# Designs tried in a protein design run: peptides against a protein of PDB entry 4J2C. Part 48

Target 1, 107 residues: chain A of PDB entry 4J2C
Amino acid sequence: MEDPFFVVKGEVQKAVNTAQGLFQRWTELLQDPSTATREEIDWTTNELRNNLRSIEWDLEDLDETISIVEANPRKFNLDATELSIRKAFITSTRQVVRDMKDQMSTS

## One batch from the design tools (peptide; made by RFdiffusion4, then SolubleMPNN)

Design b2_p17_6_s1 (from b2_p17_6, 9 letters changed)
Fold by OpenDDE base, seed 4:
Structure b2_p17_6_s1 (fold): chain B 107 residues (1-107), chain A 17 residues (1-17)
Amino acid sequence: as target 1 above (107 residues)
Amino acid sequence: MEEREKKREELRKFYYE
């Protein structure tokens, strides 16, 4: 069986890209209320929140896989470099999500 | 949803079994 980690990683990356686009639109809508409808603001906000939640959920799953690998390294044959890359992805992605969430919560 | 569920199941199968 092929390692499905990268499949989920890819989906997270896509969700991040989607969220960033939604976040940009969200920012634009709030910065220029004259061109914004409440309907679009609500839709954008909800879609953004849903994407962020999805990302966070997947990151938890990915993070758990790392713990499993570290508990049984011989089974998976992943070197330190690969694990570092995976950890870095989770850490950096969490930061990206956190930054968006922080801005949303203060607006 | 089905595709997502399948992928998550694959993740579970690979790492837990």
Scores: peptide ipSAE 0.536, ipTM 0.898, DockQ to the pose 0.901; fails the geometry check
Fold by OpenDDE base, seed 5:
Structure b2_p17_6_s1 (fold): chain B 107 residues (1-107), chain A 17 residues (1-17)
Amino acid sequence: as target 1 above (107 residues)
Amino acid sequence: MEEREKKREELRKFYYE
């Protein structure tokens, strides 16, 4: 069986791209209320939050795999470089999510 | 969600089994 880490990573990346697009639209709608309907604002906000929650959930799963690998290094035989790349992905993606969430909570 | 669930199951199988 091949390591499914990168499969989930791919799904996270898709969700990030989707969230970034939704975030851009969210910003536009709030910037010009005259062109925004309550329905589109609500839809965009909900879709954005759903994607962000999805990302956070997957990152928790991916982060857990790292803990498992570190606890059982002989079983998985991952080199330090690969492990660092995986950690960096989680860290950077969490930051992207946090930045969007911070802006949404501020208004 | 079905495909997602399958992939999450694969993750579980690989890392916990």
Scores: peptide ipSAE 0.535, ipTM 0.898, DockQ to the pose 0.869; fails the geometry check
Fold by OpenDDE base, seed 1:
Structure b2_p17_6_s1 (fold): chain B 107 residues (1-107), chain A 17 residues (1-17)
Amino acid sequence: as target 1 above (107 residues)
Amino acid sequence: MEEREKKREELRKFYYE
């Protein structure tokens, strides 16, 4: 069976791109109230939050797989480079999500 | 949600079994 890590990784990457688009719109709506309705702000905010939550959920699952591999290295036979790439993806993506969440919480 | 569940199941099958 093929390792599904990359499949979930790909879905996370897509969700990040979607979230970044929503975040940009969210920022624009708050910066120019004359062009914004409360309905659009609420919709955008909710969609953004849902996307971020989805990403965080998948990252949690991906992070767990890392722990499993590290606990059972011979079972999976992943080299150090691949593990590093996987870890880096999770870390960097969490930072991207955190940055958006931080800005949302202060607005 | 369906796709998410499928992906989670794939992870489970590969890493937990």
Scores: peptide ipSAE 0.536, ipTM 0.901, DockQ to the pose 0.769
Fold by OpenDDE base, seed 3:
Structure b2_p17_6_s1 (fold): chain B 107 residues (1-107), chain A 17 residues (1-17)
Amino acid sequence: as target 1 above (107 residues)
Amino acid sequence: MEEREKKREELRKFYYE
């Protein structure tokens, strides 16, 4: 069996791109209420929050795999460079999500 | 949904079994 880490990583990356698009629209709708309907605001807000929660959940799963690998190094035989790359992805993606959530919570 | 569930199951099988 091949390591499915990168399959899930790819799904997270796609979800981040989707969330960033929704976030951009969300900011536009709130910046100019004259161009916004309540229906679109509600839809965009809901979709954005759902996407962010999905990303956070997948990141938890990915982070757990790292802990398992570090606890069982002989079983998986991943080098330090690969583990660092995986950790960096999780850290940076969490920051992207946090930045969007922070801006939403102040609006 | 199904595809995501399958991917989660693959993670479980690979890392826990």
Scores: peptide ipSAE 0.532, ipTM 0.898, DockQ to the pose 0.841; fails the geometry check

Design b2_p17_6_s2 (from b2_p17_6, 9 letters changed)
Fold by OpenDDE base, seed 4:
Order: structure tokens, then C-alpha cells, then sequence
Structure b2_p17_6_s2 (fold): chain B 107 residues (1-107), chain A 17 residues (1-17)
């Protein structure tokens, strides 16, 4: 069986891009109420939150795989560089999500 | 989403089993 980590990683990256687009629209709608409807604001907000939640969920799973790999080094035989890349991806992606969530919470 | 579901299932099978 092939390592599916990169598959989930790719889906997370795609979801981040989607979320960033929604976030941009969200900010635009709130910056100029005259060009926004409550319907679009709510839709955008909900879609954004759903995407962010999905990302966080996947990141939790990815993060757990790291722990499993580290606990079973012989089984997975991943080098330090690969593991570092995986950890960095999770950390940086969490930060991106956190930044969007923080801005949404303070609006 | 079936694609995401499949990916998560593969992840489970590969790492968690």
C-alpha cells in the first residue's frame, strides 16, 4: 500500500486555497455593506468555517500519523527530512487557519 | 465528499492499523 499522507496533504492544500478565497470575499463583504447581502455574508461565513473545520480535522489526523511514525520508526522507515517537511506543513497550515479564525472572531 | 472519504480511509488503513 502506498503512503497516503501526500494525498491528504494535497487535499488540505486545496482546501486552504478555497478558504483563502472565501476569506477574501468575506472581508470584502464586511468592508462594504452596500455591496453585500446578509445571505451572501452568511453563506460565505458558513462555507469558510466549514472549510476551516475540515482542514483542522485533516491536520489532526496528519499530526497523529506523525506520532505513529515516530513511535514505529522501523515500520515506516521515513527519513528525518521527510518527517520535518510533514511537521512543518502541519505547523504552517495551522497558523494560516488560526489567522483567519482570529480575524473572523474579532469582527 | 467521496474523495476525501477515501483519502481518510486510506490514511486510517496505512497508519492506524
Amino acid sequence: as target 1 above (107 residues)
Amino acid sequence: DEERKKAREELRKFYFE
Scores: peptide ipSAE 0.544, ipTM 0.916, DockQ to the pose 0.953
Fold by OpenDDE base, seed 1:
Structure b2_p17_6_s2 (fold): chain B 107 residues (1-107), chain A 17 residues (1-17)
Amino acid sequence: as target 1 above (107 residues)
Amino acid sequence: DEERKKAREELRKFYFE
């Protein structure tokens, strides 16, 4: 069985890009209410929040795989460099999500 | 999303079982 970590990683990356687009539109709608409808604001906000939650859930699973691998090194036999890359991805992606959430919470 | 669901299922099978 092939390691599916990269599959989930790829989907998280796509979700981040989608979230960033939604976040941009979200900021635009709130910055100029005259160009925004309540329907689009609500839709954008909902889509963004759902997307962010999905990312966070996937990151939680990915993060747990790190612990599992480190607890069972012989079973998975992951390269140290790859493990580092996986950890860095989770850390940096969580920061990206946190930044968007922080801005949304202050609006 | 079925693709995401399948990916998560594969992840579960590979790492958590």
Scores: peptide ipSAE 0.548, ipTM 0.917, DockQ to the pose 0.942; fails the geometry check
Fold by OpenDDE base, seed 3:
Formats: sequence, structure tokens, C-alpha cells
Structure b2_p17_6_s2 (fold): chain B 107 residues (1-107), chain A 17 residues (1-17)
Amino acid sequence: as target 1 above (107 residues)
Amino acid sequence: DEERKKAREELRKFYFE
């Protein structure tokens, strides 16, 4: 079986890109209410929150795989460089999500 | 979506079982 880590990673990356687009629109709608309908604000907000939630869930799963690999190094045979890349992806993506959530919580 | 669901299922089978 092929390692599916990169598949989930790719989907997280896509979700991040989508979320960033939604976040940009969200900020624009809030910055100029005259250009915003309540329907678009609600839709954008909900879609953004849903995407962020999905990302967070996937990151939890990816993070758990790291623990499993580290507990079973002979089974998975991943080198330190690859593990570092995987960990860095999770850490940096969590920060991106956190930054958007922090800004949303202040609005 | 189905793609994401499938990916999560594969992840489960590969790592969590």
C-alpha cells in the first residue's frame, strides 16, 4: 500500500488555499459593508469556518501518524529529513489556521 | 467530499490499523 500521508497533505494544502481565498473575501466584506449582503457574509463565514475545521481535523490525523511512525520506526522506515518535513508542515499549517481564527474571533 | 473521505480512509488503513 502506498503511503497516503501526501494525499491528505495535498488536500490540506488545497483547503488552506480555499480558506485563504474565503478569508480575503471575508475581510473585504467586513471592511466595506456597503458592498456586502448578509447572505454573502453568512455564506463566506460558514464556508471559511467549515474549511478551517476540516483542516484542523486532518492535521490531527496527520500529527497522529507522526507519533505512530516514531513509535514504530522499523515498520515505516522514514528518514529524519522526511519526518522533519512532515512535522514542519503540520506546525506551519496550524499557525496559518490559528492566524485566521484569531482574526475572526476579534470580529 | 468523497475524495477527502477516501484519503482519510486510506490514512486509517495505513497507519492506524
Scores: peptide ipSAE 0.546, ipTM 0.916, DockQ to the pose 0.939
Fold by OpenDDE base, seed 2:
Structure b2_p17_6_s2 (fold): chain B 107 residues (1-107), chain A 17 residues (1-17)
Amino acid sequence: as target 1 above (107 residues)
Amino acid sequence: DEERKKAREELRKFYFE
């Protein structure tokens, strides 16, 4: 079987891009109520939250694979560089999600 | 989402089993 880590990684990245677009719109709607409808605000907010939750779910799975690989190094045969790249992706993506969530929680 | 579902399933099969 082919390693599916990069497949999930790619899906996470796509979801991040989508979330960033939704977040931008969310910010715009809240900054200028005269151009916003309650319906669009609600839709955007819900879509954004759902997308962020999906990302977090996938990151949890990806993070678990790191632990599994480290516990079974001979089975997966990943070098330190690849593992570092995977860890960095998870860490940085969690930060991106956290930043959006923090801004949403204060609005 | 079927794509995410399939990806998670593959991840499970590859890493968790």
Scores: peptide ipSAE 0.548, ipTM 0.917, DockQ to the pose 0.939

Design b2_p17_6_s3 (from b2_p17_6, 10 letters changed)
Fold by OpenDDE base, seed 1:
Structure b2_p17_6_s3 (fold): chain B 107 residues (1-107), chain A 17 residues (1-17)
Amino acid sequence: as target 1 above (107 residues)
Amino acid sequence: SAARKAAREALRKFYFE
């Protein structure tokens, strides 16, 4: 069986890119009401929230795999550098999501 | 999506079982 971590990582990365685009549009719509309909605002907001939720869900699973690997090093035999890269990805992605959520909650 | 679901399932089988 192939290690699926990178597959989930890839899906998260795609979701992040999508969320960032939605977030930018969300900001633009709220800043210029003349270019925005309530329908588009609602759609954008919902799509963004759904994307962020999906990312957070996947990050939780990815984060748990780290704990499992660290508890069972011989079973998985991951390189220390690879493990660091995985941890960094989770940490940085959580920060990106947090930043968007913080701005949404204060707007 | 099917891809996302498959990825999550693979993750479960590989790491959590």
Scores: peptide ipSAE 0.548, ipTM 0.914, DockQ to the pose 0.920
Fold by OpenDDE base, seed 3:
Structure b2_p17_6_s3 (fold): chain B 107 residues (1-107), chain A 17 residues (1-17)
Amino acid sequence: as target 1 above (107 residues)
Amino acid sequence: SAARKAAREALRKFYFE
């Protein structure tokens, strides 16, 4: 069986890009209320939050795989560099999500 | 999506089982 980590990673990356697009629109809608309907604001906000939650869920799964690998190194035989890349991806992606969430929570 | 669900299931099968 092929390691599916990169598959989930790719899906997370796509979701991040989608979320960033939604976040940009969200920002635009709030910056100029005259161009925004309540419907679009609500839709955008909801979609954004849903995307962020989905990302966080996937990151939790990915993070757990790290713990499993570290607990069973002989089973998976992952290169240390690869493991570091995986950890960095999770950390940086969580930060991206957190930044968006922080801005949303203060608006 | 179905793709994401499949990926998550693959992850579980590979790592968690």
Scores: peptide ipSAE 0.549, ipTM 0.915, DockQ to the pose 0.916; fails the geometry check
Fold by OpenDDE base, seed 2:
Structure b2_p17_6_s3 (fold): chain B 107 residues (1-107), chain A 17 residues (1-17)
Amino acid sequence: as target 1 above (107 residues)
Amino acid sequence: SAARKAAREALRKFYFE
């Protein structure tokens, strides 16, 4: 059976790209209220929040796999480099999400 | 998303079970 980590990783990456697009639009709408409708602001905000939440959910699952692998190193054929790459992905992606959330909370 | 759901399911079967 193939390791599905990369599949979830790929889905997270796609979700990040989508969230970044929504975040950009969200920023534009709030920077120029005269061109924004309440409807679009609400829609964009809700979609963005939902996407970010989905990303965080997947990251938690991915993070758990790290703990499982570290607890069962003989069951999984992963070297230190691969494990580091996986950890780095989770860490950096969480930071990207955190940055967007921080900006949303300060607006 | 069906793809995301399937991916999470695969993850659970591979790692958590």
Scores: peptide ipSAE 0.552, ipTM 0.916, DockQ to the pose 0.900
Fold by OpenDDE base, seed 4:
Structure b2_p17_6_s3 (fold): chain B 107 residues (1-107), chain A 17 residues (1-17)
Amino acid sequence: as target 1 above (107 residues)
Amino acid sequence: SAARKAAREALRKFYFE
């Protein structure tokens, strides 16, 4: 069985890119009300929130795999570099999500 | 999506079982 971590990682990365695009549009709509409809604002906001929620869910699963690997090191036999990369990805991605959420909550 | 569902299922089978 192939390690599926990178597959989920890839899906998270795609979701982050999508969220960043939605966030940019969200910002634009709020900055220029003349170009914004309530419908698009609502759609963009909902899509963004749903995307961020999905990312957070996947990150929780990925984070749990780290704990499982660390509890069973001989079973998975990951080197320290790979494990560090995985941890860094989760940490940095959480920060990206948090930054968007913080800006949305202050709007 | 189907891809995300499959990925999550693979993750479950590989790590959580």
Scores: peptide ipSAE 0.551, ipTM 0.915, DockQ to the pose 0.936; fails the geometry check

Design b2_p17_6_s4 (from b2_p17_6, 10 letters changed)
Fold by OpenDDE base, seed 4:
Structure b2_p17_6_s4 (fold): chain B 107 residues (1-107), chain A 17 residues (1-17)
Amino acid sequence: as target 1 above (107 residues)
Amino acid sequence: SMEREKAREELRKFYFE
């Protein structure tokens, strides 16, 4: 069986792109209330939160796979560089999510 | 989505079992 890590990584990346678009719209709606309806604000907010939660959930699973690999090096035999890339992806993506969540919570 | 579910299932089978 092929390593599915990259598949989930790809789904996370897609969700990040979607979230970033929603976040941009969210900020625009709140910056100019005259152009915003409550319905669109609520829709955008909910979609954004759903995407962020989805990302966080997948990142937790991806993070756990790293722990499993590190606990079973003989079984998976992953390259150290690959492992570093995976860790960096999780760390950086978590930061992106945190930044958006922080801005949403303070608005 | 079905794609996400499939990916998560594959992840489970590969790593968690």
Scores: peptide ipSAE 0.530, ipTM 0.908, DockQ to the pose 0.942
Fold by OpenDDE base, seed 3:
Structure b2_p17_6_s4 (fold): chain B 107 residues (1-107), chain A 17 residues (1-17)
Amino acid sequence: as target 1 above (107 residues)
Amino acid sequence: SMEREKAREELRKFYFE
């Protein structure tokens, strides 16, 4: 079986791009209320929250795979560079999500 | 999505089992 880490990584990246688009719209709607309907605000907010939750869930799974690999290094035979890239992706993506969530919670 | 679910399933089979 092929290592599916990059597949999930790709799905997370797509979700991040979607979330960023939703976040941009969310920001625009709140910045200019005259152009915003309650329906669009609610929809955008809900979609954004759902997207971020999905990302966080996937990141948890990806993070767990790191632990599994590190506990069974001979089984998976990943080099240090690959593991570092995977860890960095999880860390940086969590930060991106956190930044959006922080702004949403303070609005 | 179906692709997302498929990816999660593959991840489970590869790493968690």
Scores: peptide ipSAE 0.530, ipTM 0.908, DockQ to the pose 0.908
Fold by OpenDDE base, seed 2:
Structure b2_p17_6_s4 (fold): chain B 107 residues (1-107), chain A 17 residues (1-17)
Amino acid sequence: as target 1 above (107 residues)
Amino acid sequence: SMEREKAREELRKFYFE
């Protein structure tokens, strides 16, 4: 079996891109109510929240894999650099999500 | 999606078992 980490990573990256687009639209809609319908605001908000939750869910799983690898180094035999890249991805992606959530919570 | 769910399942099988 191939290591599926990169597959989930890819799905997370896609979700991040989608969320960023939704977040941009969300910002635009709320900044100019005259150009926004309630329906679009609701749809955009819901889609954005769903995407962010999906990302966070996947990040939790990815983070757990790191713990498993570190507890069983011989089983997986991952290079230290690769492990660092994985950790960095999770950290940076969590920050991206957090930034969007912070802005949403203050609106 | 099916793709996402499949990926999660593979992750479980690879790492958690």
Scores: peptide ipSAE 0.531, ipTM 0.908, DockQ to the pose 0.945
Fold by OpenDDE base, seed 1:
Structure b2_p17_6_s4 (fold): chain B 107 residues (1-107), chain A 17 residues (1-17)
Amino acid sequence: as target 1 above (107 residues)
Amino acid sequence: SMEREKAREELRKFYFE
């Protein structure tokens, strides 16, 4: 079996892009109520929150794989550079999600 | 999505089992 980390990483990246689009629309709807319907606001908000939760769930799994790899170096034998890239991806993606959540919570 | 869930399942099998 091939290492599926990059597959999940790719799905997270796609989900982030989707969330960012939803977040942009969310801000637009709230900034100009005259162009917004309650239905679209509710839909956008719900989709955005669901996407963010899904991302966070995947990041938790990805983060745990790093711990497993570090605890079992002989089993996985990952390159140090690759491991650093994986860690950086998780850290930066969590920050992106946090930024959107923080802005939503202040509205 | 189906693809997302498949990826998660593969991750479980590879790392957690």
Scores: peptide ipSAE 0.532, ipTM 0.908, DockQ to the pose 0.925

Design b2_p17_7_s1 (from b2_p17_7, 11 letters changed)
Fold by OpenDDE base, seed 1:
Structure b2_p17_7_s1 (fold): chain B 107 residues (1-107), chain A 17 residues (1-17)
Amino acid sequence: as target 1 above (107 residues)
Amino acid sequence: DEERKKKREELRKFYYD
């Protein structure tokens, strides 16, 4: 069986791009209320929150796989470079999500 | 999302089984 980590990683990357687009629109709607409808604000906000939650869930799963690999190195035999890339991806993606959530919570 | 659900299941099978 092939390692499905990269598949989930790819889905997270796509979700991040989607979230960033939604976040930009969310910002625009709140910055200029005269051009915003309540329907679009609500839709954008809900979609953004849903995407962020989805990303966070996937990151939890991906992070757990790293723990499993490190606890069972002989079973998976991942090289150090690949493991580092996986860890870096999770760390950086969590930061991106955190930044958006922080801005939403203060608005 | 069914596709995402399936991928999650594959992930679990690969790492937990």
Scores: peptide ipSAE 0.541, ipTM 0.913, DockQ to the pose 0.912
Fold by OpenDDE base, seed 4:
Structure b2_p17_7_s1 (fold): chain B 107 residues (1-107), chain A 17 residues (1-17)
Amino acid sequence: as target 1 above (107 residues)
Amino acid sequence: DEERKKKREELRKFYYD
């Protein structure tokens, strides 16, 4: 069986890109109320939150796989560099999500 | 979402089984 980690990673990456687009629109709508409708603000906000939640969920799953691998190194035979890349991806993505969430919570 | 469900199941099968 092929390691499905990269598949979920790819889905997270796509979700991040989507979230970043939504976040940009969200920012624009709030910066210029004259061009914004409450309906679009609500829609954008909800879509953004849903995407961020999805990302966080997937990151938890991915993070768990790392713990499993580290507990069973011989079973998976993952390269140390690959494992580092996986960890870095989770860490950096969590930061990206956190930054957006922080800005949303203070607006 | 069925696709999401399938992907999560694949993760489970690979890492837990």
Scores: peptide ipSAE 0.542, ipTM 0.913, DockQ to the pose 0.806; fails the geometry check
Fold by OpenDDE base, seed 5:
Structure b2_p17_7_s1 (fold): chain B 107 residues (1-107), chain A 17 residues (1-17)
Amino acid sequence: as target 1 above (107 residues)
Amino acid sequence: DEERKKKREELRKFYYD
């Protein structure tokens, strides 16, 4: 069996791309209320929140795999470089999500 | 989400079994 870490990583990346597009539209709608309907604002907000929640959930799963690998290094035999890349992905992606959430909470 | 469920199961099988 191939390591499914990269499969989930790919799903997270897709969700991030989707969230970024939704976030852009969200900012546009709130910037000019005259061009926005309550329906589109609600739809965009909900879709964005759903994507962000999905990302956070997957990151928790990925983070757990790292803990398992570190607790059982001989079983998985991952090199330090690979492990660092995985950790960096989780850290950077969490930051991206946090930045969007911070802006949404202050609006 | 069935796809999500399947992928989570794959993670479980690989890392816990």
Scores: peptide ipSAE 0.539, ipTM 0.913, DockQ to the pose 0.796
Fold by OpenDDE base, seed 3:
Structure b2_p17_7_s1 (fold): chain B 107 residues (1-107), chain A 17 residues (1-17)
Amino acid sequence: as target 1 above (107 residues)
Amino acid sequence: DEERKKKREELRKFYYD
């Protein structure tokens, strides 16, 4: 059986790209109210929040796999460099999500 | 979502079984 870590990683990356697009539109709508409808603002806000929560959930699952690997190194025998890359992905992605959430909370 | 559910199940099978 192939390691499904990268399958989930790919889905997270796709969700991040989607969220970044939604975030950009969210920013545009709030910067120029004359071009924004309440319906689009609400839709964009809800879609963005849902995407961010989905990403955070998947990151928790990925983070758990890392803990399992570190607790059972002989079973999985992952390269130290690969494990570092997996950790870095989770850390950097969490930061991207945090930055968007911080800006949304101040609006 | 069924898609996310399946992926979570794959993670479970690989890392816990």
Scores: peptide ipSAE 0.544, ipTM 0.915, DockQ to the pose 0.759

Design b2_p17_7_s2 (from b2_p17_7, 12 letters changed)
Fold by OpenDDE base, seed 5:
Structure b2_p17_7_s2 (fold): chain B 107 residues (1-107), chain A 17 residues (1-17)
Amino acid sequence: as target 1 above (107 residues)
Amino acid sequence: SAAREEARKKLRKFYYE
């Protein structure tokens, strides 16, 4: 079986792009209340939170795979460079999610 | 989504089995 890590990585990247679009709309709606209905604000907020939660869940799964690899290095035989790239992706993506969540909590 | 669920299933199979 081919290593599915990067398949999940790709799905996470798509989800991040979707969340960023929703975040932009959320920001616009809150900046100009005259153009926003409560229904659209609620819908956008809910969709955004759901997307962010899904991303966080997938990142937890990806992070666990790294722990498994590090605990069983001979079974998977990944080089240090690839492992670093995987870790960096998780770290940076968590930061992107955290930044959006921080802005939502302060609004 | 179906793609997401399939990817998660493959991940579990590859890393946990």
Scores: peptide ipSAE 0.562, ipTM 0.918, DockQ to the pose 0.879
Fold by OpenDDE base, seed 3:
Structure b2_p17_7_s2 (fold): chain B 107 residues (1-107), chain A 17 residues (1-17)
Amino acid sequence: as target 1 above (107 residues)
Amino acid sequence: SAAREEARKKLRKFYYE
């Protein structure tokens, strides 16, 4: 069986791209209320929150897999470079999500 | 999505089972 880490990583990346687009629209709608309907604001906000929640959920799962690998390295036989890339992806993606959430919570 | 759900299932199978 192939390691499915990259598959989940890919789904997270898609969700990040979607969230970034939604976040941009969310910002535009709030900056110019004359161009916004309440329906679009609500839809955009809900979709954005759903995507961010999904990303965070997947990142937790990905993070757990790293713990599992590190607890039993011989079973999975991943080199240090691969593990570093995986950890960096989780860290950087969490930061991207946090930045959007921080702006949403302070608006 | 179906793809996301399938990915999560594979993740569980590979790492937890």
Scores: peptide ipSAE 0.556, ipTM 0.916, DockQ to the pose 0.882
Fold by OpenDDE base, seed 2:
Structure b2_p17_7_s2 (fold): chain B 107 residues (1-107), chain A 17 residues (1-17)
Amino acid sequence: as target 1 above (107 residues)
Amino acid sequence: SAAREEARKKLRKFYYE
């Protein structure tokens, strides 16, 4: 069986792109409330939060696989470079999510 | 989404079983 880590990684990346688009719109709506409807604000906010939560959920699953691999190195045969790349992806993506959440919490 | 759920299923199968 092919390692599905990259498949989930790809889905996370797509979700990040979607979230970034929603975040941009969210920012625009907040910058000019006179042009924003309550309906769009609510929709955008909810969709953004849902996307961010989905990303965080997937990242937790991906992070757990790292622990499993490190506990069973012979079973998965991943070198240090590949593990580093996987860890870096999780770390950087969590940072992207955190940055959006931080900005939302200060609004 | 279906793709996301399928990916999660594969992940569980590969790493947890």
Scores: peptide ipSAE 0.557, ipTM 0.916, DockQ to the pose 0.900
Fold by OpenDDE base, seed 4:
Structure b2_p17_7_s2 (fold): chain B 107 residues (1-107), chain A 17 residues (1-17)
Amino acid sequence: as target 1 above (107 residues)
Amino acid sequence: SAAREEARKKLRKFYYE
């Protein structure tokens, strides 16, 4: 069986792009109240939060796979560079999510 | 989505089974 890590990684990347779009809209709505309704603000906010939570859950799953690989190195036989790339992806993606969440919590 | 669900299923099968 092919390693499905990259498949989940790809789905997370797409989800991040979606979240960033929602975040941009969220920002626009709050910056120009004349073009915003409470309904759209609420919808956008909830949709964004749901997407972010989904991403965080996927990242936790990906992070756990790394732990499994590190506990069973001979079984998976992954290159050290590949493993580093996977870790970096999780770390950087968590940061992107955290940045959006921080801005939402302070607005 | 179906794609995400399939991905999660494959992940479980590959890493946890």
Scores: peptide ipSAE 0.560, ipTM 0.917, DockQ to the pose 0.919; fails the geometry check

